# Peptides against a protein of PDB entry 3PUK: the designs that were tried, part 161

Target 1, 227 residues: chain A of PDB entry 3PUK
Amino acid sequence: ERGLKSVVWRKIKTAVFDDCRKEGEWKIMLLDEFTTKLLSSCCKMTDLLEEGITVIENIYKNREPVRQMKALYFISPTPKSVDCFLRDFGSKSEKKYKAAYIYFTDFCPDSLFNKIKASCSKSIRRCKEINISFIPQESQVYTLDVPDAFYYCYSPDPSNASRKEVVMEAMAEQIVTVCATLDENPGVRYKSKPLDNASKLAQLVEKKLEDYYKIDEKGLIKGKTQS

## One batch from the design tools (peptide; made by RFdiffusion4, then SolubleMPNN)

Design b2_p20_6_s1 (from b2_p20_6, 11 letters changed)
Fold by OpenDDE base, seed 4:
Structure b2_p20_6_s1 (fold): chain B 227 residues (1-227), chain A 20 residues (1-20)
Amino acid sequence: as target 1 above (227 residues)
Amino acid sequence: VIEQEFENLASGKGKETVVL
């Protein structure tokens, strides 16, 4: 049985490393908090070396320029990670690397993408969304990266209802990425008591799975070239 | 291919969504 970790690694290898691989070319890989955890969960440094990664750097840290090398950004589509990327390439004089390949773990909001285009378009060789927004823990276990999920899901405060919905939506999206990664359309099972949170999440997941597979069947590689 | 991708990015077409 192929563990979730191996499946995730294979997906990353195909979607990221194989996509930007050039024979004899080494890259610096930039990771954020999420992708550090993700890669740590499913690969070793030796695996990354085999994929042409010479060194891993934390995107949030100040780094010395390596202007002769291209950078592979495997990052979450967050303002923080994007801002760090923009600092690396935003100024011609301040370019840390030769060029960038960007792979987002999830859908990059148009606002962030537009910032990237406006500032760094000439430095970017690739910009892809690969939709892996979970961390494999065990063969069949994963964790989600949804900030404050517990708080909002279980908050008795009605004022948090809207935030709870946002969190549930985010969780559902991430669960769908697991299913997509595994090429599965599972029946969703949940415990309904004591709160309806599991039921709501299940409904969201089911809906999103339906939408996902409907889109996939239609061959809609939505290259949303949004202008 | 690389030049085309740059042009695509500059034109706003450089974002590729990979559905797994």
Scores: peptide ipSAE 0.028, ipTM 0.528, DockQ to the pose 0.122; fails the geometry check
Fold by OpenDDE base, seed 1:
Structure b2_p20_6_s1 (fold): chain B 227 residues (1-227), chain A 20 residues (1-20)
Amino acid sequence: as target 1 above (227 residues)
Amino acid sequence: VIEQEFENLASGKGKETVVL
C-alpha cells in the first residue's frame, strides 16, 4: 500500500505543479500556515526544486518585489491569506510578481473570490480549488487543521454548542477530503465515550461522503470500501 | 488552456474546482 504521504504528494504534484509547470520557468511559491504544514508533511525542498520552485516565501511576511518572476500561491481560502495576496497585486504600479497562479486548498467563498476578481483578475493566470484540507502524519495516519477543535468539542459550556457544530462540520469536511484523495468511501468506525462527539462526527462524515459520491459527474454511486 | 482560464477569470466566469 502506498503511504498516505506519497498519495498526497502525488495529488499535489498533479493538481498544482503539473498544472502550472512550464519548462525552464522558475516560480516563487507563496505558502500560508496550513500549506506550509501540508508540504512539510509530504515533500522536501529538493522535491519542490524539481517542480520548478526556486524560493518559498511566507505569504504573511513582508517580501521584496521580484517583478520578473511568476508566483505560485498555494494557500487556504481565508480572509488573511487572500488579503495578503491582494496586497501583492492590488496596486497596478506596485505588483510584487509578474503574474499569479492561485491554488486554494478548499472551497473559496464567493465573497473572497469576488474580491479577488474585482481587484486582481488581470494578474491571475490560474485559480483552482483543490480539495485537500488534512495533514498526513504517517502511512495511515493524518491530522485535521481545525483551530480550537479540542476546546469546543469538550467544552461543558452550553453557549459553545453552536460553535461545536461548526467545528464538527469543518472536521467532517476535512475527513471527506482524505477519503476523496484516497478514492475511498469507507465505513466509519469510532470509539464511544461519555460524550456523543465521535458518533456525531461519524454521522456528519457519512452524510458528506454520500453527498460527495452522489454528485460525482459520472453518476456512479461508489459503494462502501473496506477502509 | 492557460489563456482560456485567464480570460475566464478576467470575465468573471468562475474558478475551476479539482476534486482530489
Scores: peptide ipSAE 0.017, ipTM 0.488, DockQ to the pose 0.131; fails the geometry check
Fold by OpenDDE base, seed 3:
Structure b2_p20_6_s1 (fold): chain B 227 residues (1-227), chain A 20 residues (1-20)
Amino acid sequence: as target 1 above (227 residues)
Amino acid sequence: VIEQEFENLASGKGKETVVL
């Protein structure tokens, strides 16, 4: 049984490192809070060295310029991480690195993407979205990165109903990314507890899985017709 | 090539979302 950690690492290797790899070229890798946790869960520093990463830096910290090296940004599509990237390349005279490769862990909102395009397009060599929004803990265990999920799911306050729905949607999306990562379309099972939260989440996951695989089937059909 | 990739992203032509 290939552990979830190995599957996640293989996906990151293929989607990120193999995509930007150049023979004999070393890169600096910039991580945020989420991607630091993600990589620490599924690889070692030795693995990153083999992929051509010489140094790992925190995107939120002030860093010394290394103008001769290209930077690999593996970051979440958040305003905070994007603003830190923009600060690294915002001034023509004060670029911290030679060029940037950007890989987002999830869909980047158009507002953030347009902000990057408007400010730093000439410095970017690659911009790609990868759908890995979870952290593998054990062979069959993962953690979702949904802030305050517990609070909103179990809040008795009716004023939190809209926020609860947003949280459940985000959880469902991340569960679907796990299924996609494993190349599985599982039947969703849930245990009904006193709260209907499990049933609602299960329905959201089932719907998103159906939508995902319908889109993938259509995409594969289009790919075969262009050959 | 980069401009084409950004144009493809902006034109709503499928983000090569490598749906992993």
Scores: peptide ipSAE 0.016, ipTM 0.495, DockQ to the pose 0.123; fails the geometry check
Fold by OpenDDE base, seed 2:
Structure b2_p20_6_s1 (fold): chain B 227 residues (1-227), chain A 20 residues (1-20)
Amino acid sequence: as target 1 above (227 residues)
Amino acid sequence: VIEQEFENLASGKGKETVVL
């Protein structure tokens, strides 16, 4: 069995690098905090060079224009990352790069997508959702990029209940991306004690898995897998 | 800076760990 890291890398290679590859063309790749961690977990700089990436840059930092090169944005669909992208292409006279390929790690809300379309549509050569919202740690271990998840999930303060639900939704979405990446529809298993967090999360995951496979472009509802 | 960060951020510190 291929480790989760190799599966994630293969997914990124196919969905991102192969999708935008042009012979002899080098790109600058823009990463945010999450995608930096993601790529760091599953590849080396040498791997990126082989995929035609000459330089990686932090999207949040001020960067010098490289107007002759196309940019590959591999970023989270967040207002912060999108705003940074828009700053790179918002001015017709001061575009930082020749064109953009955008690959989001998750579902991009219509509000953000519309904002991009309104401002930069002519500069965008590709816009795609990859649906990888986790960090692979080991063959069967990953981490979720949900800030303060531990705090809200285990907070005894009732005032945090609403935030706990938001966190659990985000976690469930990311778990579904793992399943999608692995092409699995698992039966969800959990330990219920001492808190109901695991049960609630399991229910959210199951619901989202059902929704995901119902709308699969293949028109095939995948049965439950052994995982 | 980004290259150094790229090499060091694989630890996933501060994130919830899930076993698949």
Scores: peptide ipSAE 0.011, ipTM 0.372, DockQ to the pose 0.022; fails the geometry check

Design b2_p20_6_s2 (from b2_p20_6, 15 letters changed)
Fold by OpenDDE base, seed 2:
Structure b2_p20_6_s2 (fold): chain B 227 residues (1-227), chain A 20 residues (1-20)
Amino acid sequence: as target 1 above (227 residues)
Amino acid sequence: VIVIEIENLASGEGRKEIIL
């Protein structure tokens, strides 16, 4: 079996870099906190150079305009990251870059997408969702990026119940991206704790896997992986 | 059979397991 890191890198290479590649063209790549961690986990700077990235920049930082270069935004579909993008292209007279390629790590809500369309449509050459919302640690180990997951999952306060559900939904979505990246439709197993967190999460994952493979990019229904 | 085992929700860690 292929290591998860290599699979993730290959997915990013295909979905992002190959998609926007132009011969002889260098791009500036803008990363947020998650995608910085993601790329750091599965590639080296030399790999990015080979893919036509000259410089990587933090999207949250103030950056000098490089108006002659196109920018590759590899970012999470969050209000914070989107707002930073919009600041780069929101002004017609002061665009930081020549054009933008946007690759979201997950589903971009319609509200954010519409906000982008309304303000920056003319500057965007690509806008895609690649559905990688996890950090590969080892060949078969990954971590999720869900803020305050520990707090809400283990909170005894009933007032946190709704937030706990939101957290678990987010975790389940990210787990599905692992499966999608690996092209797997696995069974889900869990270790029980005093709380039903693992069971609940497993149920959410199973449901989301079902939904995902009913309407995959190929229009195919993938059965459960046999081995 | 490929199995996703959920072990540690606190850390957000998941594990893929292949069961033959």
Scores: peptide ipSAE 0.014, ipTM 0.356, DockQ to the pose 0.020
Fold by OpenDDE base, seed 3:
Structure b2_p20_6_s2 (fold): chain B 227 residues (1-227), chain A 20 residues (1-20)
Amino acid sequence: as target 1 above (227 residues)
Amino acid sequence: VIVIEIENLASGEGRKEIIL
């Protein structure tokens, strides 16, 4: 009940499925690469059926229109996933589904959000950010999905310094989503040697935790979690 | 892919720490 997987599932159930549930209504769910892994880590197909999902489709693949059904997009706020959504609803004549519910795994950049709003606002029934940008592996273990993180973090090339910083920021943000999901504001421990990457990341995490828990989703201030 | 561990300092319900 209190394992990371169960907590993640409960969060998704509350934030996504309960939010868009209508009695007797079935939806098609669209997933990207990350959310496919995420759901696979914390639920089964039978669980999704109970939540009113009839079928799961890959957002990146060409799909036949099912114009009588609404679609639930559970996707990452990336240009690739957003572009695929826009292809589904960008033209009135080419709409693949009746309407869309969009749930992003993290904060959607304003540029992407504005692009969606400008092109497809009339087709969208709900758009939310649920802030789960990690994959639970075990009760205390999770995986981050940051492209080329290893390469940039350990690159000896100075030209990659700016990209390294971007990657570190992305990693820190995803770590904070774990804490938010668990309702925890922990201390951060790291190994300082042989490289200072862990120290830099830790500092970013601490800063982001402070910012996040300054005012939580309920308007409450949460101090550091005590043992 | 990066794996990070969250440690519980108590019975699993207490304080947690992120280890990087």
Scores: peptide ipSAE 0.026, ipTM 0.418, DockQ to the pose 0.020; fails the geometry check
Fold by OpenDDE base, seed 4:
Structure b2_p20_6_s2 (fold): chain B 227 residues (1-227), chain A 20 residues (1-20)
Amino acid sequence: as target 1 above (227 residues)
Amino acid sequence: VIVIEIENLASGEGRKEIIL
């Protein structure tokens, strides 16, 4: 059985590194909190070097410009990460890198995408969604990144109902990314006591799986080959 | 504890459990 870590790495290699690879070209890779954890879980620095990454930088930190190098943004589609990207390319005078390749770990909302288009479209060579929104822990174990999931799922407070739905939706999306990564379209079974959380989540997963496998998995938003 | 079991419908093989 293929370890989940290796599967995740292979997917990243194919979807990200192979997609933007140019012979002899080195890139700076920008990571956010999630993708730092993700890559740390499934690869080594030597692996990244082999893929043409010379330096890894934290997108949230202030960084010195390296204007002669292209940047590979492997980031989550969050306002925080996108805003950091926009600061890197939003102004011609403030452009930190030669160009950008953006790979989102999940679906990028139109609002964020439009914000990017409005500010940085000329600097972007590729923008793709790769749909990996989980952290592989072990061969068949993964974790989800949903803030306060436990609290909202098990909160007895009715005022948290809407937030619970948001959390469930996010969890379902991330579970679907696991399935997609494994190239699986599973049936979902659940055990729930005493709450119906598992049932609700299962339904969401089933629905999202159906939707996912009906759409183009490549998730290519923008691509240019020009250097 | 919430347990979700995932079974690959295509192969009928492979059971994965998600524990919440």
Scores: peptide ipSAE 0.024, ipTM 0.429, DockQ to the pose 0.018
Fold by OpenDDE base, seed 1:
Structure b2_p20_6_s2 (fold): chain B 227 residues (1-227), chain A 20 residues (1-20)
Amino acid sequence: as target 1 above (227 residues)
Amino acid sequence: VIVIEIENLASGEGRKEIIL
């Protein structure tokens, strides 16, 4: 079995670095909180250098312009990350970089996409969603990055019920990205205790897996695998 | 097979660990 870290790295290499690579061209890479963790989990700085990245910058930090270099934005589709990108390219006279390649880790909402399109379309050479919203820890272990997930999942307060559902849906979406990355449509098992959280999450994952593989670009319905 | 163990996801940092 191929290690999950290796599979994730290969997917990023193919979907991001190979997609925007030009021989002899170096890029500045902009990362957010999630993608910093993601890359740290599956590659080294030397690997990024080999892919034509000269410098890594945090998108949230104030940065000096490097107008002669193109920028590779590998970021989550969040208002915070998008707003930072827009600040880099929103003014025609004050562009920080020569051009931008944008790779989102997940589906970008139409509201954010339209905002980018309206403000910075001329500066963007590529915009793509790669659908990796998890952190590989070991060969068969990964983590999800859902803020406050523990709090809402175990909150006894009925007022948090709606937020619990939102959190579980986000977790399920991230699990589906793992399956998509592995090209698997697995059965889902869960440990049931007094709380039905595991059962609810399992049902959401199963539903989202079905939806994902029904919409597959090739029109092929992938059956359940033994994973 | 994906095994979901939500109860073991006790890391206060919002990170969830799932075993494949």
Scores: peptide ipSAE 0.025, ipTM 0.371, DockQ to the pose 0.019; fails the geometry check

Design b2_p20_6_s3 (from b2_p20_6, 10 letters changed)
Fold by OpenDDE base, seed 1:
Structure b2_p20_6_s3 (fold): chain B 227 residues (1-227), chain A 20 residues (1-20)
Amino acid sequence: as target 1 above (227 residues)
Amino acid sequence: EIVQEFENLASGKPTETIVL
């Protein structure tokens, strides 16, 4: 099945589960709000069991220590999720788990990374950025998890202009991750009226796609694909 | 590989960045 959901699952399986999998070893997986939605969109609990995950826990909830088990953190690089991680490993004597594998769904800001490094580096065996910042809905449909995107994009209040720009940048980044996941450099189509939001977003996406493919490790310029 | 991973963490960089 070549649907978007299957592609996303395959990418997560390769980048996350295969990366930290050890034969006969079970892990506890910690999820936040975004990654809960993401995994729910592309897999079942049975799939996670097959990948060596025994239980899934919400990172925001209080959890009992399972000191003999390693933890897989599949989380967004947000202050909230990082703070919860830091609570799990902040005390040398009272670590929640044996060790941590961390996979971020996006670029982790230096400020957050430095906090992790300063407090918990000895407990971390993996720390990777997996740039999947979208949720597949159907074979050809995806959604973006940008809070208040609708409000800021359609706000008539000029005081929201700066926040609108931030939201549009975030949306554009997420769209680029879809294109990267599909290995595509598409032409962008949009409706121009009644608002210029779609045009602005399209320009941001096109710019970010150009930047993304220019920095390709192979130095290859990928041409536009039909999509 | 494990040594390199810890070195990357110590350097202030992620172990690996995968653009998906």
Scores: peptide ipSAE 0.015, ipTM 0.528, DockQ to the pose 0.114; fails the geometry check
Fold by OpenDDE base, seed 5:
Structure b2_p20_6_s3 (fold): chain B 227 residues (1-227), chain A 20 residues (1-20)
Amino acid sequence: as target 1 above (227 residues)
Amino acid sequence: EIVQEFENLASGKPTETIVL
């Protein structure tokens, strides 16, 4: 129970499965690309069965309705994943499942949240953000799943500057979720490279950590911890 | 076992359905 994987699993268990668990109730779980990778990194199918999940489905794929079962959506707060969810519940006559529990891996933008609320609020039993936007590789190693991060960070094309900023923001947010998961507020250190990417990312992480730990879950300010 | 199941899910292949 000492590794990053176990910590991540415990957080998911508490924040997602324990939150929506009902005795004797089985759910279908819907995953997107990121959450598929996330769960595969920290649990087994047997673990999910113990948490009341009978079937795992890909949210992007066409699925047969199972109208008698509730669905647990563990997804990233992206337009693509949200749109797929809305297709499942957007029509009163074409609801694929009995009800939905939605758990976002990170902050859900108001635009997406409002879109969900306007379309299918009556079908939603839970909608929460759990702040896990990284994939544990081993006890002290994790990866970030940011599409085209390498391309935009190292593109020589100046026209990609705005996209590079977006990618940097996304990576910084994911790193903060690691710190939050570990309940740590570290000082950020970086090594300079030919590009200022490391410096920029470090500054973003520091800023976001400061913002995140202004008020912790207990309403207290968390000081810097030793990294 | 689970790795394969998740890979199947990610690839869009049918996943094993456990009927209880």
Scores: peptide ipSAE 0.006, ipTM 0.334, DockQ to the pose 0.023; fails the geometry check
Fold by OpenDDE base, seed 3:
Structure b2_p20_6_s3 (fold): chain B 227 residues (1-227), chain A 20 residues (1-20)
Amino acid sequence: as target 1 above (227 residues)
Amino acid sequence: EIVQEFENLASGKPTETIVL
């Protein structure tokens, strides 16, 4: 299948599972709310078993220690998810698993990273960032996971202006991850409305795309894709 | 590889940023 779901799964397989895979080794995988939705949208439990995952656990829930097994954390770089991780490894007496492999779905802020480093660096075998912050719905359709986006974008209350900006930034970042996933730098088109939401979002996306491809590991600015 | 990964972590940077 050549759909967006298949592309997303293939990228996760390569970036996460292949990266930490050891032959004959099983891992426990810890997911948060976003990554649960993400994996549910693009794979089945049988697929995860083939990748060496024996059990999936919710990072937010209380879990019994399995000290002989390594854990794969596929989580968003949020304070909530990071705090839950720290509970698993922050104390020697509370160490739930043998070791941790951490894969963040986006850039992890230095504040959160430093918190992890200070508390449980010795337990971490891998710590990587992957740029995937969207949910594939169909072969050509995706959704963004930004809480209350609709409310803040369309709120007539001026007091929500600051929050609206934060939401717009988050949406723009997620859209850029879609483009990155597809390896494209598209021109952004939008429908003008009485509200400047679409225009503002488009500008943010264009700016972030430019920034993203300027930083490309190849040191080359990727031109606009004909689309 | 493990040692290098720990060194990267200790330096305050992720082991690697993977562009999808």
Scores: peptide ipSAE 0.023, ipTM 0.541, DockQ to the pose 0.131; fails the geometry check
Fold by OpenDDE base, seed 2:
Structure b2_p20_6_s3 (fold): chain B 227 residues (1-227), chain A 20 residues (1-20)
Amino acid sequence: as target 1 above (227 residues)
Amino acid sequence: EIVQEFENLASGKPTETIVL
């Protein structure tokens, strides 16, 4: 059994690097905070070099144009990351790179996608969702990079209720990507006491799993696994 | 900077994440 890190790397290799690979072509890779953590958890810099990445850049930083090179954006589908991408390609006269390959770590909202399409569609060679929104820690352990999740989930302040819901949704989405990565449709188990957080999260996960496997590209509804 | 961060994270420096 290959560890979770290996599975994640293999998925990224197949979904991202193999998808945009061209013989003899080097790309600049743009990462955001999450994808930096993700790649750090499952590969080495040497691995990225082998995949045709010459340099890694922070998408949030000001960068010098490298107009002769194509850019590989491996980013989260957030307004912040998308806005940074748009700054790189939004100007007709000052495109930072030759073209873009965009790979989102999760579902890209239509609003963001439409914004990209309207602004710089001609510069984009690929735009895909790879559905990996977790960080593998160990062979059977993963983490979710949701800021302040602990605070909002366990805050006794009623004013945090709306934020708690948002956080729970985000966590559920990420858990679904774990299941998808592992090709599993598990039954969700939880401990309900003393707080209902686990129950709420479980319900969200179950719902999202159902939705995910109903719309699977293979047209096959995957049954529940033993996990 | 991102390269350094990448290497630092790969070395096992802690990040703020939820373990599930």
Scores: peptide ipSAE 0.005, ipTM 0.337, DockQ to the pose 0.021; fails the geometry check

